# Designs tried in a protein design run: peptides against a protein of PDB entry 5Z08. Part 286

Target 1, 168 residues: chain A of PDB entry 5Z08
Amino acid sequence: RQKDEWAKKTSSLMKQLDWFIGEHLGAMLAAEELGGPVVGELMEIDPDDLSAGFNAHGKLKKATSQPDLDRRQRRIDDIWGPQDEQGQAHKRKRGADEALAASAEMRDLIEQLMNKLVEAGGDNSATYVEIPRESAAARFLVRSKVAMFHPNDARRLRLVDFGRDLDD
Target 2, 222 residues: chain B of PDB entry 5Z08
Amino acid sequence: GLPRLIDAIEEASKIPAKRRQTPIKPTIEKLTTHLYTHGASPDSLLRLADLLTLRNHLDQASLAAITRNLYPSSTVSDEVVLRFIGALGHGQLKPTLALQALFLRWLVMVYHLLENPGVLGQVYGVLFDLLDTAAIRPQLCHLLALVTRRKHVRPFRIQAILTLSRQTGGDPNLTGLLRVFKNYYPEIIVGDATKGRASAFKHPDPQWRQHLDEIQQRRSEA

## One batch from the design tools (peptide; made by RFdiffusion4, then SolubleMPNN)

Design b2_p26_6_s3 (from b2_p26_6, 15 letters changed)
Fold by OpenDDE base, seed 3:
Structure b2_p26_6_s3 (fold): chain B 168 residues (1-168), chain C 222 residues (1-222), chain A 26 residues (1-26)
Amino acid sequence: as target 1 above (168 residues)
Amino acid sequence: as target 2 above (222 residues)
Amino acid sequence: MLFFSPEDVLRLLIQQIEENIAKYLK
């Protein structure tokens, strides 16, 4: 009963958020996943630093791991490779598919985070969602000060409880 | 009574102005007259906050007129405050920046009537992150000046205000907010940003304050 | 105890997300 009333009250807001994610955020997140510019407060990051990723505190990771560079370089090469007309159509389609995938990932992540917040009943220890990877979506939520990583485990993400004093 | 006026406006707000059978202006005038005379109860205040903050078909002049006459007859709940805070920023579904500035001005003027003044401290980050929005910055800085406590004065926020102050050519409202920060941490080096004129954050409307006090006094006598 | 209703939390989340992106849509 309470869950159903909550779902009804939040349904309009979720639809608005879903629209915004689909129309605007998804493409930007897809660009970030493809090695494009970072969305949010950290836009002053040198594109070269974007390759390094972010630590649990939203700081640039030192470019340590070679394998992520190779995947990004291949994606960059796929993005900037020779523009045959067929290649452009395939690139546009791939870009649209990546934007849809990023939108879906963001929607699912927000839903999981909200569900955990409600289920926890005010216990912060129970509000963490386990994430399979540090996605552009997860990083965006952290940069936006909407979510936080667990201090000891970057695979655990929770919403910021705006109702708590920042000093707790 | 006030509830019936709100009912009529809520129903009219669902319909585009061109499709309404009757003009809404006379009902808005009755509402604003009632609010000016009696104020709004907590329940009515919440309903009016929803009308003001949710996207509907009411015209901007009507929304502004309601906001200018939004005298609380009692206290202001956390729920009402959060409706107005949630309406701030550049989102497509949000009220105009002009209306948001009126909401922030209203929050400043009713700050002493909040059931829980701490609620604004909890959303301090949300408010602070809007300082780059020039259209609402004057009222936002005034609200932040009231809300700021020692716990909010963090190094990253000091740096953010200093940076924004440089970018804006020393906005007096930002200089005023920096002075509030410096009251908690005198060691803050504000550099050239404090050499400029600072806002004194005076009450935005003394006549509105006087009228609010009259409405509040009638409640204490009842 | 959640100090804010789930609806209020969601409103604030939407606000932060939209504001963060609106800087780039200009």
Scores: peptide ipSAE 0.297, ipTM 0.637, DockQ to the pose 0.047; fails the geometry check
Fold by OpenDDE base, seed 5:
Structure b2_p26_6_s3 (fold): chain B 168 residues (1-168), chain C 222 residues (1-222), chain A 26 residues (1-26)
Amino acid sequence: as target 1 above (168 residues)
Amino acid sequence: as target 2 above (222 residues)
Amino acid sequence: MLFFSPEDVLRLLIQQIEENIAKYLK
């Protein structure tokens, strides 16, 4: 009942958020998961620079053809690597699929965080969601000052209580 | 009455201007005339706040006209305040920065009518993080000058204003806000950033204030 | 203590997310 009332009241806002996640944030989060720029830290990435991939320090890799890139890095190169015509369609599809996956992860995380906030009835200790991994989505919410990790457990994430957490 | 005018505008706001059977402008003019004469009740304010802050098919001139005539006949609820705060910042679904500046100006002008002025203190961080947006900075600094309490004056915010003041070549509104901070902590070293001209944060519209006072007086007599 | 409604929390959440990204979309 309370969850259904929440879903009904927040449905319009969730649609707006879903649009924003789908159109903008999902692709950026996917890029971060793939070792691209950290959403919220690196302002000056030209879209053309996104195509070159990123090193272990988050800096643009020069297009050096080194063969032994790890499977995740191959996924990055498959999404962002050089444009051969048939490879471009598969790369665009894979990039779109990773952006969709990142969008879905962000949506699910926000939904869980909001559900716990409603269920907690004002008990901040009960507002934590257990996250399976530190995702780009989770890190982004923390950097945006929208969420915080539990001080003693990085697997527990909660929304910032904009009303209470400012008085402590 | 005002509720029926809002109903008509809400329905029209769902439809693109080219597909409306009737022009909305005459209804907007009736609404703004009613607001100017009688003000808006708390319930009407909430509905109007949704019309102003949510993306719809109303034109910018109509939204600005409603905002300029948004006289509260009573108090302003936390819910109304939070609608306007939630509409601030960048984004395709946000109101224009020009309209956001009008919202912030409105909040300054009705600050004394807030049911709970503390609500703005709770969202202080949200407001403060928007100071880099030049188009809304004048009104935002004025609102922050009203809202700021000792608990908000933290070292990181002092440093943020100082940095932004340097980057902007000493914006008078930022200098004014730094002076407000210094009132709570006189020991704040503001250096050359406060030697410049500061905004005095005077009331944005004395005529609007006078008209608001007339509307509010009618409530006390009823 | 004024508790924000879940709707108010979502509004603020959307605002913070959009503002944080708008710095990159410029």
Scores: peptide ipSAE 0.228, ipTM 0.584, DockQ to the pose 0.046
Fold by OpenDDE base, seed 4:
Parts: sequence; C-alpha cells; structure tokens
Structure b2_p26_6_s3 (fold): chain B 168 residues (1-168), chain C 222 residues (1-222), chain A 26 residues (1-26)
Amino acid sequence: as target 1 above (168 residues)
Amino acid sequence: as target 2 above (222 residues)
Amino acid sequence: MLFFSPEDVLRLLIQQIEENIAKYLK
C-alpha cells in the first residue's frame, strides 16, 4: 500500500518532470550543448565564450585551446550552413533531434541518480553515477544545486542529499 | 529640521575627524534626538541609509547611534532596504560587521513597515550566503526567518544550513531557521541540529518597538 | 539516512529545475 502510493506519486512526479524536460528544458540544454547560453545562469555569454566550454563546476572555461573552438565552430558552421529552405528544414530537424537527445539524456541521468540514491541505502559514497561525459544535463543539475560532482572525479555525479549532513 | 541636520552630518562625513573644524557629536546628538522624537521620513531615511552604508569618515559610535535611533516615521522603501543589504558582507568598502548586525536588527524591527517585503525575498540568496559570517548570523537568521517562503526552501539551502549547523556546533539561530524551513517542508530531518536550543526570534528590542509604534501612530493621526 | 523520500527528492528536484529555468528566462 505505502509502496504503491509512493510508486504512484513518484510516477506522477516523473511524468511532470518528463513533460517539463521535454517541453522546456531539453531545447535549452541542447542549445547549451551546441554552444548556446547556459541554462539557469543569466550569463551574458558571448557566443564566442560558449565555445570555451564549461568546467566541472559549470564555469566557462577560458577559450585557451583552439581545438575545442574548432569543433564548436564547425558545429556552428554546420548549424549556420546555407540558408536554403532545405538547410533550414535540416537545421530545424537537427535542433529538434538535439533537443530530444538532451531530453533523453536528462531523463536517463535523473533516473540513474534516483536509482543510485535509493540503492545506496544511506551510503553517500554509493550514490555516484558514472557519467560518460560532462553533459549540459549534468551541468544543469549541478548549477541547479540538485546534483554535485565528485570532488576528485567529474565523471561521477550524485544527487545532493538534502537531508544529510555532507560529512564528506 | 532633520534635513539640515543630515546636511551637516553629510558634510562632516566627507572630512576626517581630525580635520573637522567643529565637533560632529553635538549634531549627531541633535539628529538622534530628532529621530527619537519624530522619526525619519522616507527621504531622510534614504539619506541616513547612505550615511550609514557608504564609506565615510563618521565614527562607529555615531553610526551606531544613528542606527539605534533610525525610527521610520512612515514606510521603508525598497531603496532603503537595498542600501542596507548592499552593505552586508566582507569588504573594505563595507561597514563593520558590528554595524551590519545593527542594520540587520533594524531590518527585523522595521520589517512590518517595508513598502514591499518581497524585496527581501528577491535578495534572499544574498542574505542566505552570508550565514557563514558569524558576527551577523544571529540577526541574519532572524531576518531570514521572517523572509523565508516555501520558494526559498531549496535542497541546497537545506543542506547548507545543516552543514553550517554542524560546523557551528548547532548555532541556535541556525536551528531556529531550520525550524522555519521545516514548517514549509516537514520532511526535512534536521537530525541532531534540532536537538539543540533553537532561537525563538523574539523582537530584539521591545522598547524600541513600543517607541516605533508611538511614532507610527502619530503618522496615522496626521 | 535518506531523510527525503524519493518523492520529496523529485519534488525538490522539479522545483529547483523550474526555479533555475525561471531565472534564466527572466
């Protein structure tokens, strides 16, 4: 009974979250991944600064390395390809696909984070999810103060334990 | 009148005490007497807020005396509030932490006179991030206890206050603030942090309150 | 001890996400 009510309530909340991610957050995260503005920071980010990427703390890296500029510049150039109707349609489709991908990544990440939180049974060290990359989704959760990176490993993300003393 | 007293103090504030031709203390005493008797109008209150919050050559005793007598005769504008909030924290240009504590206490005591109490809610993050500053924490917690709404009770703030509570050995003011948070989210387990004495956030100065009420009553009759 | 139910965590998560986005969109 309590488990069923919990499952129902959790399911409803997940549906709401899924909707919110799909309708609003996914596109913004995709934009961030593509070198758009950082979600949740009113950063007057010069588009050129977006190319620098973000550190594990969600801060803009100084654009020191040319190569990452080239990849994002290529993405910008690929995004800003010829303004023909086909190019615009392809851009819109690509943007939609990226938004869907970002939404899926956020959903999956939240699910993993929640699962690890439950599985850990109170062990904070066991609550870390291994992330394949520092995604916009991961960074957003950290900026939103709902997740944190492992101090020594930016590939490990956990939910902030809102009820625990960070004795770590 | 009060404006002329403020003018004189403003001019004196530009000059180091050793270079003043006339002692400012008698003018401060006249100001504080006037404030005690009549309170400060919104315009005067703003000017006084600037004198209190901006770096000048006024001595700490004078600034404290003005702050202790800073009775609003009317409402307190957002601008006045923001002057005091802007003066909080560490920095060479900021008032002393002792004076900041008086400002926070003042904000607590005049909270009911704010034209827009929501302004404090807008700067909630700024206030909350100063909780680690021990010298202002008691008054800051009291102010936050008044200002806190459900929207401010965020997971990271819950965690931050819990962490800080442990680090401080269970500061009663933090425990009090955590209880306020728990009113919005009963599921917040404050653990050992709640086992301690919590501040009740009583009015800091009942006599000051009574005198403020007398000043405010005169406004309603005019 | 997990002091928040998974439901509470999700609620807080949603709320924090929404707030963060609302800050960005203003």
Scores: peptide ipSAE 0.158, ipTM 0.413, DockQ to the pose 0.050; fails the geometry check
Fold by OpenDDE base, seed 1:
Structure b2_p26_6_s3 (fold): chain B 168 residues (1-168), chain C 222 residues (1-222), chain A 26 residues (1-26)
Amino acid sequence: as target 1 above (168 residues)
Amino acid sequence: as target 2 above (222 residues)
Amino acid sequence: MLFFSPEDVLRLLIQQIEENIAKYLK
């Protein structure tokens, strides 16, 4: 009953999330798995602004290490650069297959994390999901501050309780 | 129906209370009862947003009562959102800061019903620049916590929050907003400004949320 | 197209989930 009501109430959000995963996030995660940019690092912030970090005064630090950005850009260009027609078709297919796989992994992981959260009934120790590998999906959730690893076991992942973690 | 109640209130809003032939309070009570029972359609929401945000002769208690019962039966359009955002800040034509705080609270509570949540992201600067207004800051920080995206987290805004946090003695709402910023940029050195108590930005009114869910559910069944 | 960052979609989802769960835990 509670699970069904939760599923009904979250169904629209889950559909939106599933759409978002399928249309956007899956491809980005696949790119990360293929050695492309790390999801969330290269988003709509000027890379120069990100790489610089923020000082204690909230000022942009000067980007010191230009070399790592150039290496990343080169790797992106090597992965996504213009190739011959046959190479493009194979790359497109592989990219689509990897995006589908990444989407499925992310969906499954989120579903498991949410199910554990519901099942735990407020017991944070029971909210951990065992992950088979440190995937781009798992890393993304942690970087996004949506999930956290168990402090003693990097194979255990749980959703962040934003209500508590804001008090820590 | 709701449109006729709005018509009557719109006409009454043009006339000073002392010059009205009939008290408006009974009509406001009918409106708020209707809104509580059925919610407001998108068209009705727009009309009510105009009544709430435009200068008229309605009393503050009536405006507050309408705002507290402003349950959307459907989605909330960009136009409705922009009416409320346009009503924020200081000015002779603006609603009271108390009413503005209710508008911001309302936007927080209906955020999931926005047709285009990113409309708030487009007006992020307008919202952010009002953080110095103490009377609306709690609700404003909560709304900004929902609206903030990576693109909004700029060095000047980080510095502005840090400065304002120091000036306010560590307002927990500002600390909460700064933690949201830090979630996008973990490298943000916030020093002692984040060691203090932060607002968790919990839902402002769980009962209101429950009632909204009931209204929204009835629409999905019709 | 207001691109919710992946983080934002997830945060909103989780926030909604947590709020919904917290409602049923009371």
Scores: peptide ipSAE 0.047, ipTM 0.310, DockQ to the pose 0.238; fails the geometry check

Design b2_p26_6_s4 (from b2_p26_6, 13 letters changed)
Fold by OpenDDE base, seed 5:
Parts: C-alpha cells; sequence; structure tokens
Structure b2_p26_6_s4 (fold): chain B 168 residues (1-168), chain C 222 residues (1-222), chain A 26 residues (1-26)
C-alpha cells in the first residue's frame, strides 16, 4: 500500500516534470542555446522580440547591420532570416524543432542522472554522468542546484542526492 | 477605504512615472498611513503582494514604504506567502535584492500570523538555495531558522552550508543556521564552522512588532 | 508554478521525485 502510493506520486510528479519541460522549459533552453537570454532571465520571450536577435549578454539586439556576427549571432540570423511570411514560418518551425530538441536533451540528461544515482548505491564517485558538452540543459540543472559538476572535470555531472537521509 | 487606494496605485503602476498625470506619492502616503493605522485584510494583502512582487512602474522608495507598513490586520494566506517567495532570487522580472531583503524581514515578523506555516516548509529548497546571495542572507537565515524541521536537515544541505561557510569566511548567519540544524541532529560534524560567532536571530524590529500587536488586538475586540 | 522561476520549479519537482524514489526503494 505505502509503496504503491509512493509509486503513484512519483508517476504524477514525473508527468508534471515532463509537462514543465515540454511546455515551458524547452523553448527557454533552446533560446539560451541559440545565444538568447539565460533561462529565467526572460520568462516570456515574444517571438517577435526574438527576431531582433540577442547580444553576447542575452539582451535583444536592435537589428543594426553590424557585420561581425559571432557564430551565435549567425545561428540567430539563420533562425531569424528574411521577415517574409515564409521566413517567419521557417523561423517558427526551427524554433519549435530546437525547443523539442532541448526538451529531449533535458529529459535524457535527467534520466541518466537519476539512473546513475540509483546505480551508485551510495558511492559518490560512481554517480557522475559524462556529458559531451556544457549544454544549456546541463548549466540549467547546475543553476537550479539540482546537479553539480565534478570539481576537477567539467565533463562530469552528478545529481544532488535529495533522497539521502541522516537516519540511514 | 483601502481598496480604493489600492485601485489608484494599481492603475498608476501600469504607467511610467514620467507619463503620469498626477504624482503617485500622495496616494502612497495615504496608503501607508491607512496601513499603519488599520492594517491590511487578507484580500488587501494579496493585492499589495502583487503590487510589490510583480514588475510594474512603481518606484523603489514607494515599494519599500508599502513593505515597511504592510501590517496584517488578521492572518497571512499561503497565496500571499508564495507571492513573496516567488519574487526571491536573481532575474530581470524579480524585485531588487534590497526589496527582497525587506520581504524576507516581513515574513520573519509575520511568521506567527501565517494561516499555514507549513507552506514555507514546502518551499524550503527555494529559500535554502538562495543562501549564496549575500544581500539577502541575513534575513534568509533568520527565516530558515524559523522554518527548519528535522525533515529539512539533509546531508546535501549540511555540506552546502559548510562549503558556503568556508567560502564566506564563516558568516555568522550561516553559523546560526548550522546550530539550528545541530539541534535536530546533534551528531552532525560541523567542525570549526560552529565555533565562530553565530547570529542570535533576534526579532528584526521590536517597534514594528509592538505596533502589529496593537493592530491585531483591535481586530480581536471588534 | 507560475510564481516561481524555472530553476525553482525544476528543483522542487526533482527534490520531490527523488524523495519519493528513495522512500520506494527502502
Amino acid sequence: as target 1 above (168 residues)
Amino acid sequence: as target 2 above (222 residues)
Amino acid sequence: MLFFSPEDVLRLLIEQISENIAKYLK
């Protein structure tokens, strides 16, 4: 009975997490990956505001024609191409695809982190997941105080052990 | 009455100060005078919490003046508490850290009037993870000292406080919070982190408390 | 959820999930 209640509650919370990632977080993570604002700095990004591009500080650039577009700005310009209806449709589609990709990356990373924590059986050295890059998803987990990088290796990420009790 | 003053301030908050036809300061002064004299009902508290926590065109001095006079005439709802907790931390949409410190101070001073003190325990992680924010740490540690229960004292939080205490050179507020943790688990190895000066978490404003008690007493007699 | 930062929302969810998993595994 009690185990079934915990299982049901866990399932409900997982559904809420999946919904939160898909409906809210994915788009913000995608914006950060594309050189937009850091997740949480701008809760409501108007797609029209996004079209102006972001500066190195994640602030909306006014559409000034300056040529030295860094690689992030090129991605923004590729996302934010011609202002015609077709360009806007392509922009919206690309934005949606990037949001889906960011959502999938976040879900996968959380799953890996949780699995490694369970598999480690209390060995903190075995709890690390290897990450190929410092993604917006990885940075967000660290900023959220949900995960921590290995002190000597930024390619290794672990989940905070919230379940550990002092009475254990 | 208070609702009409709030209405006027809500409308003014939608307009940049330079575009207002009438100065808001006289209306803020009327509001703060009313709050000081009568306190705020639960409904008025919710509306004022929204004005204080949501991004608007009110100046910081006005927001601080409202917060300093935010006497509850009765209880403080979970919804009001959650507005203030949600306003904490870093972000362009969040209030200034100075205003957040006033909110935390307010929550400490009205803690005994919360309809459900357990609501703060549910959002304990949100509060705890702000401890690295130096500007709000004193008030935050005081609130956490009130809110902390055995269930919140976890190995990862102990380690986080110990690490932050070392990084801050032994902040007395963190030392005070570690002592609160040790009250629930005496066996916690805190090392030298608890040997230093600790904050006593005394009431932040005795005069404000006395005035609150006078407002609360008038309600019980009515 | 609407009043919290995305970071706070994620933390609250993951903390609660982790606590329930830990209880289930005991």
Scores: peptide ipSAE 0.591, ipTM 0.832, DockQ to the pose 0.722
Fold by OpenDDE base, seed 3:
Structure b2_p26_6_s4 (fold): chain B 168 residues (1-168), chain C 222 residues (1-222), chain A 26 residues (1-26)
Amino acid sequence: as target 1 above (168 residues)
Amino acid sequence: as target 2 above (222 residues)
Amino acid sequence: MLFFSPEDVLRLLIEQISENIAKYLK
């Protein structure tokens, strides 16, 4: 009985986490990866706003005509292509695709971190996941105080062991 | 009445001070006088919590004056508590750290009036993870000292406090919080971190408490 | 959830999930 209640509660919380990642966090992570604001500075990033690109200060470019030749902007313009109607549709699609990719990366990283923590059986040295790069997802987990980098290796990330009890 | 004063302040909060047709200061003074005399009902507390925590065009002095006079006439709901907790930390949309310190002080002073004290225990991690923010740490440690139960005393939190205590040169508020943890688990090895001066977490404003008690008594007689 | 930062929301969810998993595995 108690185990079934815990399993049901865990499943409900996992669904809430999945929803939060997909509906809110993914777009913000994608914006950070594209050189936009750090996650949490702008709470409402529409995927359509991702298509407009970001200036050197991480602010959404309003459609003002001045070609600020900043190298980051060229990269965004190269990613987002010309401003024709087809280009705008392609930009919106790319923004949505980047948000989906960021959501998938975050889900996968959380799953790996949780699995490694369970598999380690209390050995902290075995809890590290190797990450290919410092992504917006990895940085966000660390800023959230949910994960920690290895002190000597920024490619190794571990989940904080929230479940460990002193009565264990 | 109080609702009409809140309405006027809510409307004024949407407009930059330089664009307001009328100065809001006289209305703020009427509000703070009313709050000091009668306190705030649960409904008024929620509306005032939104004004205090959401980004608007009210000046910091007005927000601080409202917070200093935020006497509950009754209980404090979970929703009001969560508004103040959600406003804590760093961010462009969050209140200033000075105002956050006033919110934490307020929560300490009204803790005995919470409808559900357990709500703070549910958001314990949010509070705990702000301990590195020096500007709010004294009030935050005091609130955590009230909220902490056996279930919150975890190995990772013990290690986090010990690490932060070393980094801060043994902040007395952190030492006080470690002492609270040790009350639940006497076997916790805190080393030299507990040998230092600890905060006693005394009531932050005895005069405010006395005035709150007078407001609460008038309601029980009505 | 709507009043918390994304960081706080994630932390609250992961902490609660981890606590329930740990209880289930006992």
Scores: peptide ipSAE 0.588, ipTM 0.831, DockQ to the pose 0.708
Fold by OpenDDE base, seed 2:
Structure b2_p26_6_s4 (fold): chain B 168 residues (1-168), chain C 222 residues (1-222), chain A 26 residues (1-26)
Amino acid sequence: as target 1 above (168 residues)
Amino acid sequence: as target 2 above (222 residues)
Amino acid sequence: MLFFSPEDVLRLLIEQISENIAKYLK
């Protein structure tokens, strides 16, 4: 009974985490990887906005900031060129694909970190996951104070042991 | 009444100061006078919490003046608490650290009026992870000293405080928080971090407390 | 959740998950 309640609660929280990653965090992580704002500076990034890209200052290139000539040219190209609807559809698809990729990377990294912590059985040296690169996902976990880099090796990341009790 | 004053300030907060037809300062002074005299209802507190925590065109002096006069006439809801907690930390959309310190001070002073003090325990990690922010650390440690229960005293948090204490040269507020942890687990080895001067976490404003008590007494008589 | 930073949301979720897993494994 009590174990079943803990299992149900864990499952519910995992679903909330998966939803949060997929619906919100993935697009923000993708924006950071593309040279956009750091996660949390822009709370609502539509995957479609990722297709617009970012300027050298990490600001979204709003279609409105293109000179009136480019708006007219885009309107002319949107009116006369079947290629621009396909081009916009391809750009939107690319933005969605980047958000999905970032979501998948974050899910996988969290899963690896949790599994290593459980497998280590209290040995802190065995809790490290090797990361191929310092991704937006890895940086976000560290900024969130959920994970820590190894002090001598930035390719090694561990989960904070939130579950450890002093009564243990 | 208070709702109409809040309406006027909400509308003014949407407009840059240079584009306002009417100066907002007289309305802020009326609001703060009303709050000082009567306090704020739960509904008014929520609206004021939004004005204080959300990015708008109000000046810092006005926001600070409202916060200094934010006397609850009754209880403080979970929603109001969560608005202030969500406003803490670094970010372009967050209030200044000076204003965040005033919010934390306010939460300390109204802690006994929370409808559910357990709400702060649920967001304990959010508060704890801000201890590295020097500008808010004194008030944050005081709030954590009130909120801390046995379930919050974890090995990773002990190690985090000890590390931060070394990095800060033994901040008295961190020493005070470690003593609170040690009250739940006397066996915690804190070493030299607790030998130094610790904050006593005294009430930050006795005059504000007295005035709050007077406002709260008027509610019990009504 | 809407009032917290993404960092705070993630931390709260991971902390709660980790605590529940630890309790389940005992």
Scores: peptide ipSAE 0.592, ipTM 0.833, DockQ to the pose 0.717
Fold by OpenDDE base, seed 1:
Structure b2_p26_6_s4 (fold): chain B 168 residues (1-168), chain C 222 residues (1-222), chain A 26 residues (1-26)
Amino acid sequence: as target 1 above (168 residues)
Amino acid sequence: as target 2 above (222 residues)
Amino acid sequence: MLFFSPEDVLRLLIEQISENIAKYLK
């Protein structure tokens, strides 16, 4: 009975996490990866705003023709083509695709981190996940204080062991 | 009355100071005088919490003056508490760290008036993870000292305090919080981190407490 | 949830999940 209640609660919380990642966090992570604001500086990022791109200062580009587009911004503009209706639709779709990709990366990373923690059976050395890059997702987990880098290897990330008790 | 003063300040808060037709300072002074004399009802507290925590065009001196006079005439709801907790930390949309320190001090001073003290225990992680923010650490440690229960004392939090204590050269507030943890688990090995001076977490403003008690007594007579 | 930063939301969720998993595994 008690185990069933914990299982149900865990399932409910996982659904809330999945919803939070998909509906809110994914777009913010995508914005950070695209050179936008760091996650949490802008709470609501419209996928349409993602499509407008960000300047070198992480501010949303207004459609003004200013020539000093940083190389990264030129690549964004080159990828996003002319400001026709089709170009705007492609931009919106791309922003949505980037948000979905960021959401998937975050979900996968959390899952790996949780699985490694459970599998390690209390061995802290075995709790590390190898990350291919310092992604917006990885940085966000560390800023959120839910994960920590290995002190000697920034490619290794572990989940904080919130479940460990002193009565254990 | 207080609601009309709040209405005027809410409207003024939407407008940049340079574009206001009338100075807001006289209205703020009337508000703070009213709060000092009568306190704030639960409904007024919520409205004031929004004014204090949401980004608006009110100046920092006005926000600080309201916070220093934020006497509850009754209880403090979970919603009011969560407004202040949500306003903590770093971010462009968050209040200044100086104002956050005043909010934490306020929460300490009104802790006994919370409708549900357990709400702070539910958001314990939010509070705990701000311990690295030096500007709010004294008030934060004091609040955590009040909120901490056995369930919050975890190995990762002990390690986090010990690490931060070393990094800060043994901040007395962290030492004080670690002693609170040790009250629940006497077996916690804290090493040299507890040999230093610890904060006693005394009431931050005895005069404010006395005045709050006077405001609260008037409610019991009504 | 609406009043918290994304970092706080994630932490609260992961902490609660981890605590429930740990209780389930005991």
Scores: peptide ipSAE 0.590, ipTM 0.832, DockQ to the pose 0.708

